# Designs tried in a protein design run: peptides against a protein of PDB entry 3J47. Part 1

No score or structure here was measured in a lab: all are predicted.

Target 1, 121 residues: chain A of PDB entry 3J47
Amino acid sequence: IRLTNQLKSLKGLQSKLKDVVEYLDKVINKELPINHTILGKLQDVFNLLPNLGTPDDDEIDVENHDRINISNNLQKALTVKTNDELMVIYISNLVRSIIAFDDLIENKIQNKKIQEQRVKD
Unless a header shows other numbers, all headers, positions and changes below count from the first letter of the chain.
Peptide ipSAE was made for these designs. It is ipSAE averaged over its two directions, with the distance scale d0 held at 1.0 Angstrom where the peptide's residues are scored. Compare it between designs on one protein only; published cut-offs may not apply.
The geometry check fails a fold that doesn't show the stated peptide or that is severely misdrawn somewhere.

## One batch from the design tools (peptide; made by RFdiffusion4, then SolubleMPNN)

Design b1_p11_3_s2
Fold by OpenDDE base, seed 3:
Structure b1_p11_3_s2 (fold): chain B 121 residues (1-121), chain A 11 residues (1-11)
Amino acid sequence: as target 1 above (121 residues)
Amino acid sequence: LSLEEILKLLQ
């Protein structure tokens, strides 16, 4: 249940990100007028996002080399954290599957003992 | 350590 909800939420977020990209492409192509209120909200989203290592190719400033290294370090740290969280989820699901299998074996053994008692009476 | 205690430590 929790993993399915996380995947559904992530797919929902991915759909919303695609809608944002499609909107930006339409604005760039001059198919839609620039909406300053939408751009302000997008800027707020980008300011709340950790620097994910897209160099905006539009600021040729010699200071960008340190920002690119910081962004690559943060992207690497987020990737490591995500991998560790996925590993914990995987191990937790494996252990739950083993417990459920053990409970199923014990239930079958108990049911067999009850049937063998009923045949002796 | 029961398998359940291990699961609680991983959460």
Scores: peptide ipSAE 0.056, ipTM 0.748, DockQ to the pose 0.012
Fold by OpenDDE base, seed 1:
Structure b1_p11_3_s2 (fold): chain B 121 residues (1-121), chain A 11 residues (1-11)
Amino acid sequence: as target 1 above (121 residues)
Amino acid sequence: LSLEEILKLLQ
């Protein structure tokens, strides 16, 4: 019973992955319009996949090796792009924090000058 | 802002 349910769930996942491939093939062939929301979710799935190291050299047909190399190159390209986007977000937040700190410093100087004037009057 | 004004605010 438990093993049969796991096999049924795995077959259900395989069917859904096949439906995603058939969708991508239709988009590549211009039979369907590009849906950016579906492509974004697919990119999120590829970014969550660990680097699928070369499956050890036991019995994959040369056509599957080229598809795996293309998939690994695409996954590396998506990982690099995501790292560059995260770096730009990090730098942007660092610069915003420096500007906000400078504005806080200027506001404290102005407040101190106003207090020193009020004590002299 | 002078560096001296910044230092006087961090104290």
Scores: peptide ipSAE 0.024, ipTM 0.655, DockQ to the pose 0.006
Fold by OpenDDE base, seed 5:
Structure b1_p11_3_s2 (fold): chain B 121 residues (1-121), chain A 11 residues (1-11)
Amino acid sequence: as target 1 above (121 residues)
Amino acid sequence: LSLEEILKLLQ
């Protein structure tokens, strides 16, 4: 019973990972537009993954040093890309907020002019 | 680039 449930859960996780890979392949092939929210959540998953290149500090196998450097370089490259994408999203939201505020000011000025004209007639 | 042109590039 316990082993069968673990195998079922692992097969479920494998299916979900396959669906994510298929989505990324469609985005890379330009079949789907880039969804920054999905990419941000995927990056959160990669940042929560235990560093699969740190076996506990007690087995110096010289063959693993190149794999650790590749995983750390990939994680660093993903973190830099994430920071740039979050900065673009932040700037986009800031610009949208500034324009919405400017439009609100102009609308209030126009409404005030219309009220002043209606009181004069 | 006007703020409106920046919005059009971000949509």
Scores: peptide ipSAE 0.043, ipTM 0.730, DockQ to the pose 0.016
Fold by OpenDDE base, seed 4:
Structure b1_p11_3_s2 (fold): chain B 121 residues (1-121), chain A 11 residues (1-11)
Amino acid sequence: as target 1 above (121 residues)
Amino acid sequence: LSLEEILKLLQ
């Protein structure tokens, strides 16, 4: 259930991103007028994105090929970091499930002992 | 470290 809802939400986000790209393409092609309010909101979104390439202020001068490699290296680093964060969350949920199972076993053992005492009295 | 202490470190 939770994973299906997350996948549905992610698919919804992907659809919205496609709608934004299609809107920008229509604006670039002069099929739609420039809306400064929409562009301002899009700039706010880009400012909230993790900086997908600060060139450290020391690389003003290498061709469009290095910007693609820096973007790919940072996407890879963000993917690794995200996988590590998801792994910690997964382990935490696994440990919680094991504790809840142990508590269930102990409660079952105690209930069995109480029933065995009630049959002896 | 008990399993509960590990959970407290992961919160």
Scores: peptide ipSAE 0.048, ipTM 0.742, DockQ to the pose 0.012

## One batch from the design tools (peptide; made by RFdiffusion4, then SolubleMPNN)

Design b1_p12_1_s2
Fold by OpenDDE base, seed 2:
Structure b1_p12_1_s2 (fold): chain B 121 residues (1-121), chain A 12 residues (1-12)
Amino acid sequence: as target 1 above (121 residues)
Amino acid sequence: LKELERLLKEIS
């Protein structure tokens, strides 16, 4: 239930991000007028995004070292969380495969017993 | 088997 709800929420977010890209493309192509209120809110979203870029090794101003360390710590924390989520998906798929294999063994044993009964009658 | 199905329901 919780994992299925997280996947549904992520799919909903992906759809909304696609709608935003399609809007920006129409604004770039001059098909729609620039809405400064929407652009301001998008700028606020981009300012709240963790810098997921590896800082290009060429922008190491000594004043940014603490910000780079905070960004790297946040990126590591997001990577660990993503790895834990992938591990839960992997375990879930492994357990489903074990169940399907057990059902296959039981079905083979039952089919063998039915054939042995039909040869005795 | 039944315990694995329980764990799948807890994760899902």
Scores: peptide ipSAE 0.059, ipTM 0.752, DockQ to the pose 0.026; fails the geometry check
Fold by OpenDDE base, seed 1:
Structure b1_p12_1_s2 (fold): chain B 121 residues (1-121), chain A 12 residues (1-12)
Amino acid sequence: as target 1 above (121 residues)
Amino acid sequence: LKELERLLKEIS
């Protein structure tokens, strides 16, 4: 029971790490715009990832052809879900950046009006 | 502006 839960959690982490690689490849290929907030959180995740050195070779078990197809379908479903979640985070950060830019413009206009009043007094 | 803030709150 404990070992099966650790293996399931590790497979889930490996899937998320692959989805991150696919996202980074799309960003490198300029298919997606660079989001610095996603990149920062990703860098924090990479800094929290222990250097999992390469699993050294040893265990051949040739009985999993049906489990490989289920693993590939689950992996594809997780990749689609993670891509949709990353797209939602991207849109959210884009909208926050637009709001912050509008607030900055409004603050700059107000500050300019206040300075023009102080020069007339 | 206010509608974009509403959409952000629905997504979060």
Scores: peptide ipSAE 0.047, ipTM 0.735, DockQ to the pose 0.024
Fold by OpenDDE base, seed 3:
Structure b1_p12_1_s2 (fold): chain B 121 residues (1-121), chain A 12 residues (1-12)
Amino acid sequence: as target 1 above (121 residues)
Amino acid sequence: LKELERLLKEIS
């Protein structure tokens, strides 16, 4: 239920991101007027996005050391979170494989008992 | 088995 809901939510997010791209293309092509309220909310979303950009190796100014440390800590925190989420998916698939193996053993035992009964009649 | 099925249902 939770993983299926997460996948459904991710597919919904992908559809919404496509709608946003199509809206931006229409604004760039001057087919729609610029809505400053939508643009402000989009800027807020981009400001909340982690700076996952590799620092282009060409601006080592002394003010960037604290921003680089914050970006590296955020990237590390996102990598840890992603690893924990992948670990939960891995454990879920392992549990499914164990259940399917148990069901296969039980089905094999039942089929053997049915064959042994048919040879005694 | 039954506890693994419960955990699987919570994760799914």
Scores: peptide ipSAE 0.054, ipTM 0.746, DockQ to the pose 0.027; fails the geometry check
Fold by OpenDDE base, seed 4:
Structure b1_p12_1_s2 (fold): chain B 121 residues (1-121), chain A 12 residues (1-12)
Amino acid sequence: as target 1 above (121 residues)
Amino acid sequence: LKELERLLKEIS
């Protein structure tokens, strides 16, 4: 249940991000007027995002190499953290599956004992 | 069983 809800929430976020990109493309193409309130909220979202790698194409080939390395190190650290979180979820689901299997075996043994008692009465 | 339940509570 939890993993299915997380996947559903992530799909919902992906849809909303697509709608934002489509809106920005329409504004760039001058099909829609610039809404400064929407742009301000998008800037707030980008300021809360970790710097996930787009080199702005506007300033000088020597400072960009250290910023690209810092962005790559942050992206690697986020990938490791995400992998560790997925491993914790995987182990939790494996343990739950083993417990449910043990309970199924015990319930089957108990049901067999109850049937053997009912045949002796 | 009881140790697996402990590990599940520690990870969750």
Scores: peptide ipSAE 0.052, ipTM 0.749, DockQ to the pose 0.022

Design b1_p12_4_s3
Fold by OpenDDE base, seed 4:
Structure b1_p12_4_s3 (fold): chain B 121 residues (1-121), chain A 12 residues (1-12)
Amino acid sequence: as target 1 above (121 residues)
Amino acid sequence: LQSLLEEIQKLL
């Protein structure tokens, strides 16, 4: 029962991965518009994957070395792209916070001027 | 505003 459920789950994962590849191929071929939300979620999935290029020290077959290097380079490229996207979001939020702080200062200055006028009248 | 943005750009 447990092993059969694990095999069923793995087959389900394999089917979903195939559907993702077919989707990416259609996007590359310009058959479908780029959905940035789907691409962002795919990047999150790849960033959550264990480092595909830590072979456990016990299975360095030379034929896997090129696939491991490609997987590592892809994972590094996806991590860099995710970091750049997060950096743009961070900078945008920081700029928004600065603008809001500037507006708060200006509002305090105006409120002080209004209070000083009310004390003179 | 501009001076504050420049100072934050130096911290990044």
Scores: peptide ipSAE 0.026, ipTM 0.608, DockQ to the pose 0.015
Fold by OpenDDE base, seed 5:
Structure b1_p12_4_s3 (fold): chain B 121 residues (1-121), chain A 12 residues (1-12)
Amino acid sequence: as target 1 above (121 residues)
Amino acid sequence: LQSLLEEIQKLL
């Protein structure tokens, strides 16, 4: 019973990880728009992942103080890089929203001028 | 950074 439940949970996790990869591939291929909320949640997941630079815990050599620092530095560097990328994407979307708002204002002004011209003819 | 700045400039 316990082992069967653990195997079922692991299969469920594997399926969810596959769905995340398929989503990222679609975003990379520009088939889907970038969703900042999803990318932020993925960043949170990567920040919660145990140190991906440690090969599996089968060599407890107490001398690897340097490998823990390298892997913490890699994780920090990846977190900073991902945060900067998210910031750039966020700024780009704000700029697009500002341009779209400017175009909306200009369209409203033009429509008003056309209506004023039609009332004079 | 430089490639990101170029992509921002292309969107503007």
Scores: peptide ipSAE 0.041, ipTM 0.672, DockQ to the pose 0.019
Fold by OpenDDE base, seed 2:
Parts: sequence; C-alpha cells; structure tokens
Structure b1_p12_4_s3 (fold): chain B 121 residues (1-121), chain A 12 residues (1-12)
Amino acid sequence: as target 1 above (121 residues)
Amino acid sequence: LQSLLEEIQKLL
C-alpha cells in the first residue's frame, strides 16, 4: 500500500511536470499569452529547488566555490538519506518474507502431523 | 525465526 501510493504520487508529479513543460513551450512559441501569475508561481517553485546541478565548469567564479561545495554537500546528504530510507524499506520487506516463510514451514509441519495421525486411526 | 531477527538487527 505505502509503496504503491508513493509510486502513484511520483507518476502524478511527473505528469504535472510534463504539463508545465508543454505550457512553457506553447508560451515560448507564442501559441498562448504569457500569464504572469503562472510564471510567478513557477519562479517561486524554482527558487525553492535546491541547486542539485553540477554547475558547468565554465561559471566557477571564486565566490561560487563555497556555494558549489554547499550544494554538492546537500546533494550528497539527500542521496545518503534516500539510500537509508530505501534500505529500511528493503529490510522491512525482507523481514515480512522471512515471517511468511516461517509460517509456511510451521503450516507444513502441522499438516504432516495431522496426516500421520489420520493414517494411524 | 529468532536467530534471523537477531542477525537482521545487527545489520540495522
């Protein structure tokens, strides 16, 4: 259930991002009028995005070196956090599989005992 | 079961 909901939410986000790109392309091609309210909201979204890009090596002014190190450290920290979250999900699924296997073994042992008793009666 | 849970707890 949780993983299916996360996948559905991610697919929903991907669809919305595609709709935004298609809207921007139509505005650039002058097929649609510029809506300043939509453009302002998109600017707010871009300003909230962490700089996850490696800056192209051609814009390294000495003042940007500390910002580049901070952005790379943030990207690394987000990657580590994502890895740890995926590990917890993996272990949780492994534990569920082990429990289900143990229950299957116990059910087979019980069924064997019941069959052996029925052959003696 | 218990031994496997103890080994998983060592990996966390």
Scores: peptide ipSAE 0.061, ipTM 0.733, DockQ to the pose 0.017
Fold by OpenDDE base, seed 1:
Structure b1_p12_4_s3 (fold): chain B 121 residues (1-121), chain A 12 residues (1-12)
Amino acid sequence: as target 1 above (121 residues)
Amino acid sequence: LQSLLEEIQKLL
């Protein structure tokens, strides 16, 4: 029972990973529009993956060198994309804060003018 | 100023 449930869960994970690959291939081929919410969730999954470019020191087969380079390039590409997304969020929040501060200054100036009129009456 | 910043915020 326990082993059968683990095998079923692993097969379910493998099916979901295949569906993700098929989705990414369709997005690369421009068959589907880019969904930023799906890409963000995929990025979160990749940020939670252990660094696949550090094989524990016990199996340096020459075929792993190309996979290590691909993993390092993928991790670098994901890090760059994360940085660009964080930069956009940071700039958007900075702009929003500047607008909110400008509105606060204008409201304060208007309130001061209204108070100065009420003191003259 | 605000209108220009809102347009930039829509482009981001």
Scores: peptide ipSAE 0.030, ipTM 0.659, DockQ to the pose 0.017

Design b1_p12_6_s1
Fold by OpenDDE base, seed 1:
Structure b1_p12_6_s1 (fold): chain B 121 residues (1-121), chain A 12 residues (1-12)
Amino acid sequence: as target 1 above (121 residues)
Amino acid sequence: LKEIEELIKKLE
């Protein structure tokens, strides 16, 4: 239940992100008027994103070295967590595919036995 | 098979 809900939430987020990109492309191409309310909400979303950028190498202050290490540690922690979640999803889908293949083989063997009985009667 | 199905259901 928890893994299926996480995968469904991630797919829903991916769809919404695609719709936002398509909207922004239409606004850039002047196909749609600029909606300041939508733009303000998009800015709020970007301000809530963790700093996933490598800081561009152009601000070497000693305060930035601790922020760079924190950002790199956060990126690494998010990458490890995402990789572990994807591995669990992959293994679960692989096992489900093996079970479905076994059930298909069993059903095929049973159907063959039923056909061989019908040809003998 | 049955134990693996129960493990998948716990992860779902």
Scores: peptide ipSAE 0.029, ipTM 0.653, DockQ to the pose 0.066; fails the geometry check
Fold by OpenDDE base, seed 3:
Structure b1_p12_6_s1 (fold): chain B 121 residues (1-121), chain A 12 residues (1-12)
Amino acid sequence: as target 1 above (121 residues)
Amino acid sequence: LKEIEELIKKLE
């Protein structure tokens, strides 16, 4: 349920991102008037996006050192969060495999007992 | 086992 809902939410986000690109293309092609309220909200989204872009090596000015440290700390925090989420998925799949193996052993034991009873009749 | 199976089923 939770993983299926996460995948559904990610697919829904991908669809919405495609609709935003199609809207921007129509605005660039002058098929739609520029809506400043939509553009302002898109700018807010881009300003909230983590700067995960490679520092293009051409602006080492002294104000960027704090932004690079914040970007590196945010990238590290996102990497740690992603690793913890993958670890929970891995543990869940490992435990599912152990349960399925236990059920297979129990099924094999039951089938053996049924065969031994049929040979005694 | 049964409690962990129920937890996994809630995660799916």
Scores: peptide ipSAE 0.030, ipTM 0.646, DockQ to the pose 0.068; fails the geometry check
Fold by OpenDDE base, seed 4:
Structure b1_p12_6_s1 (fold): chain B 121 residues (1-121), chain A 12 residues (1-12)
Amino acid sequence: as target 1 above (121 residues)
Amino acid sequence: LKEIEELIKKLE
């Protein structure tokens, strides 16, 4: 259930991002008028994104090749961090599943012992 | 794990 809901939410985000790209392409092609309110909201979204491509404000003179390398290094670092966070969540869910299995075994042992006592009375 | 193996042996 939780994983299916996360996948559904991610697919919904992917659809919305596609609709935004299609809207921007229509505006670039002059098929739609520029809506400054929509562009302002898109700018707010981009300002809330982690800076995937601004070098820290102290080196504006590095060739376009180094900006692509910094962006790729930051994307790799975010992918590693996300993988480590997902690994901790996976281990936590595995431990919870083991505890719930242990509790189930103990409950079955207790139920068997109660039945064996009832057969001796 | 080892404790779960001991619990399984008590079920048998």
Scores: peptide ipSAE 0.022, ipTM 0.585, DockQ to the pose 0.014
Fold by OpenDDE base, seed 2:
Structure b1_p12_6_s1 (fold): chain B 121 residues (1-121), chain A 12 residues (1-12)
Amino acid sequence: as target 1 above (121 residues)
Amino acid sequence: LKEIEELIKKLE
């Protein structure tokens, strides 16, 4: 339930991001008039995005070194969190495979016993 | 086994 809801929410976000790209393409192609209110809200979203890029090595002014370290620490923290979430998914899939294998063994043992009974009757 | 299956169902 929680993982399925997270995946559904992520798919919903992906669809909305696609709709934003398609809107921007239509504005660039002059198919739609520029809406300054929508553009202002998109600028607000871009300003709230963490800088997840490695700063190009060409913008290392000494005042950016602390911002680079904060960005790298945030990127590392997001990568670690993503790895931990993937590990939990992997363990859950491994356990499901072990359960399915145990059920297969039990079914094979039962089928063998039934066949041995049918040969004795 | 049953307790582990219930834990997986709670994560899904």
Scores: peptide ipSAE 0.034, ipTM 0.674, DockQ to the pose 0.067; fails the geometry check

## One batch from the design tools (peptide; made by RFdiffusion4, then SolubleMPNN)

Design b2_p13_3_s1
Fold by OpenDDE base, seed 1:
Structure b2_p13_3_s1 (fold): chain B 121 residues (1-121), chain A 13 residues (1-13)
Amino acid sequence: as target 1 above (121 residues)
Amino acid sequence: LTLEELLELLNKL
């Protein structure tokens, strides 16, 4: 019973991963438009993947070393892209905060001038 | 810092 449920869950995960690969292939081939929400969720999954480049030290076949290096380079490239996207969002929010602060200062200066005029009349 | 100087800094990043 426990083993059959684990095998069913693993087959379900394998089917979902296959559907994701087929979706990515269709997007690469321009058969489907890029969905930014799906792409963002895929980036989150790749950022949550434990280091796909630590082989436990017991079977370094030379063919696995090239696949491990490609996987590590892909994960590093996805992490860099995510960091650059987060940096652009951070800078954009910083800029909006500076503009809103400047508008607040200008509004306070104008309000102070109006109050000083009303006290002189 | 004018809005234009801030946009120029964003375009240099």
Scores: peptide ipSAE 0.021, ipTM 0.598, DockQ to the pose 0.012
Fold by OpenDDE base, seed 4:
Structure b2_p13_3_s1 (fold): chain B 121 residues (1-121), chain A 13 residues (1-13)
Amino acid sequence: as target 1 above (121 residues)
Amino acid sequence: LTLEELLELLNKL
């Protein structure tokens, strides 16, 4: 359930990202007029995204160094938090799989006993 | 619980 919901959410995010790319391609190709409100919101999204790359140390204006350090620290914090959340989900799914496997073993043992009783009668 | 029910439970995780 949780993993399926995460996969569904990720697929939904992938679809939305594809729609954004298709919109940008149409704007670049001059098929759609530039909507400054959409571009402003997209810029806000990119400004809220942690820098997913180490900017090559060769193009960083000194005024952005604090923003980049904050962004990299935020990325690291988000990555750690995401890893911890994924670990808790993984353990929870593992425990559920073990319980379901134990119940399967018990049910097979019971079914075998019932079959052995029916052959003796 | 059958092996099929176990696979269904795993797919529901």
Scores: peptide ipSAE 0.024, ipTM 0.616, DockQ to the pose 0.012; fails the geometry check
Fold by OpenDDE base, seed 3:
Structure b2_p13_3_s1 (fold): chain B 121 residues (1-121), chain A 13 residues (1-13)
Amino acid sequence: as target 1 above (121 residues)
Amino acid sequence: LTLEELLELLNKL
């Protein structure tokens, strides 16, 4: 259930990102007027993106090298977040398996004690 | 932290 909901949420995010790109393309092509409220919300989204690499310090040609480093740092941050989430799911399943195994041992011990009492009466 | 408490925390995430 959780993984299916995550996949659905990721597909929903992908659809919304496509709608944003299509909107920006229509604004660039002058098919739609610039909406400053939408542009402000996009700026807020970019400012809320984890700092996707300011390389420290100095000199002139900022438009193509930053997009590749931004993409790599975002991919790395998304990969780390995905690994941490998979680790939590793995630990959850391990703990559930250990508890179920402990309950099975206790049930077998109790059943053995009940059988040993029935052989003495 | 018991195994049951850990399972309860993991079910809340």
Scores: peptide ipSAE 0.023, ipTM 0.625, DockQ to the pose 0.013
Fold by OpenDDE base, seed 5:
Structure b2_p13_3_s1 (fold): chain B 121 residues (1-121), chain A 13 residues (1-13)
Amino acid sequence: as target 1 above (121 residues)
Amino acid sequence: LTLEELLELLNKL
């Protein structure tokens, strides 16, 4: 019972991780728009993961200091990169909002001119 | 904001 529940939970986690990878691949391929909330949650996950700094090395013994520094530097580099990406996208959304606002103001000015002409005829 | 002023602001970032 306990082992079966642990295996079921691990399979559920693996499925969710696969869904995240598939989402990221679709975003990289420009098939989906970048979602900042998802990217922020992904950053939170990376910040909570102890030791993302080595996909290679089965071996016990010697020098816990350099691996901690590499992991911290990788986490810091990922955090900086993610903050810069979030900033670029925030600016892009701000710009789109300003353009859409300008178009709305111009449309209102044009509609007002049309109404003022119709009241003079 | 003109489109030109917005592009100038973007080129300063």
Scores: peptide ipSAE 0.022, ipTM 0.618, DockQ to the pose 0.012

Design b2_p13_3_s2
Fold by OpenDDE base, seed 2:
Structure b2_p13_3_s2 (fold): chain B 121 residues (1-121), chain A 13 residues (1-13)
Amino acid sequence: as target 1 above (121 residues)
Amino acid sequence: MTLEELLELLNKL
């Protein structure tokens, strides 16, 4: 249930991002007038985006070294967290597979015992 | 994380 809701939310976000791109393309093509209120809200969204880019090695201004370290640390932290979440999902699927295999063995043993009883009566 | 906590997490996925 949780994963399905996350996937639905992500698909909803993807649709909204597509609507934004299509709006910007129509503004660039002069098909729509520039709406400064929409552009201001888009700028606010971009200002809230974490800098997840590797700074191109060409923008080493001495004031950016702390921002580069913060962005690399954030990217690393997101990668580690994602790997830890994937590891939990992997272990979870492994445990589910072991339980399902144990249940299959027990069912096979029980079915064999029932067959051996039916041959003795 | 106990086995029970892992199974509860599995049932929430």
Scores: peptide ipSAE 0.015, ipTM 0.465, DockQ to the pose 0.013
Fold by OpenDDE base, seed 5:
Structure b2_p13_3_s2 (fold): chain B 121 residues (1-121), chain A 13 residues (1-13)
Amino acid sequence: as target 1 above (121 residues)
Amino acid sequence: MTLEELLELLNKL
């Protein structure tokens, strides 16, 4: 019973990982539009993955150096990309705030002109 | 992201 449930859970995880790969391949091939919400959730999953590329300081095997460097470069690339995406969101929110303040100023000017007209009649 | 993509994103938000 326990081993059968673990095998079923692992097969379920493998299926979900395959669905993620197939989605990413379709996005790379431009068959699907980039969905930033899906990409953000994938980033959250990668951030929750234990560092599968920090060797615990106890396994000196000379053949894994290239896989560790690829993992560290991927984490660095994802971190840089996430910082750039956060910067874009920040700039977008600033621009929106500036526009909303401009609209508020214009609305106040218009309301003042309407009040000044009503006092002259 | 190009400036045009940023402006399009701003118009969708």
Scores: peptide ipSAE 0.016, ipTM 0.398, DockQ to the pose 0.021
Fold by OpenDDE base, seed 1:
Structure b2_p13_3_s2 (fold): chain B 121 residues (1-121), chain A 13 residues (1-13)
Amino acid sequence: as target 1 above (121 residues)
Amino acid sequence: MTLEELLELLNKL
């Protein structure tokens, strides 16, 4: 049950990320006008990217195997826990940004339909 | 936000 729900949620996130890529491709191709509110929230998503790029280059060779292993295991456990917490915050902010894009697109479509109706009356 | 709250939000998408 838990794993199936996680897989469903991850597939939902993957679909919404694909919809964002397809939107960006249409904007690049000039099929859609640039929306500065969409671009701003995408910039916020990019600014929330964790630094996924420190390999812990803490192979510092120093002879004292037993005290260093306890410190390194604690540091690694703290780093893993902190990375998991940062990943939850990041994905939460990413999802919030995607929802707020969907709402903005739908509101723009609705406003356009309302304007087209008012020009026919 | 807990992992459970995040999974609930992702299931509403």
Scores: peptide ipSAE 0.012, ipTM 0.340, DockQ to the pose 0.022
Fold by OpenDDE base, seed 4:
Structure b2_p13_3_s2 (fold): chain B 121 residues (1-121), chain A 13 residues (1-13)
Amino acid sequence: as target 1 above (121 residues)
Amino acid sequence: MTLEELLELLNKL
């Protein structure tokens, strides 16, 4: 359930990003007029995106050092959080696999007992 | 392997 919802949310995000790319391509190709309201909203989205790039050491304007440190800390925090979430999913799948293996052993034992009974009758 | 491929693999297990 949780993983299926995450996958569905990711696919929904991917579709929306594709719609944005297709819109930008149509604007670049001059098939659509430039809509400054859409571009402004896209700029707002990009401004709300954490800089997940390490600025190449060549783009470090000295005035942005605090923003770069915040960005790198946020990237690290997102990476750590993602790794922790993936670890919980991994452990949950291991536990499920162990239970399914136990059920398989029990079913195999039961089937063996039924076969041994049918050979005695 | 993309994050989507990883999530799809984990959802099949």
Scores: peptide ipSAE 0.006, ipTM 0.329, DockQ to the pose 0.022

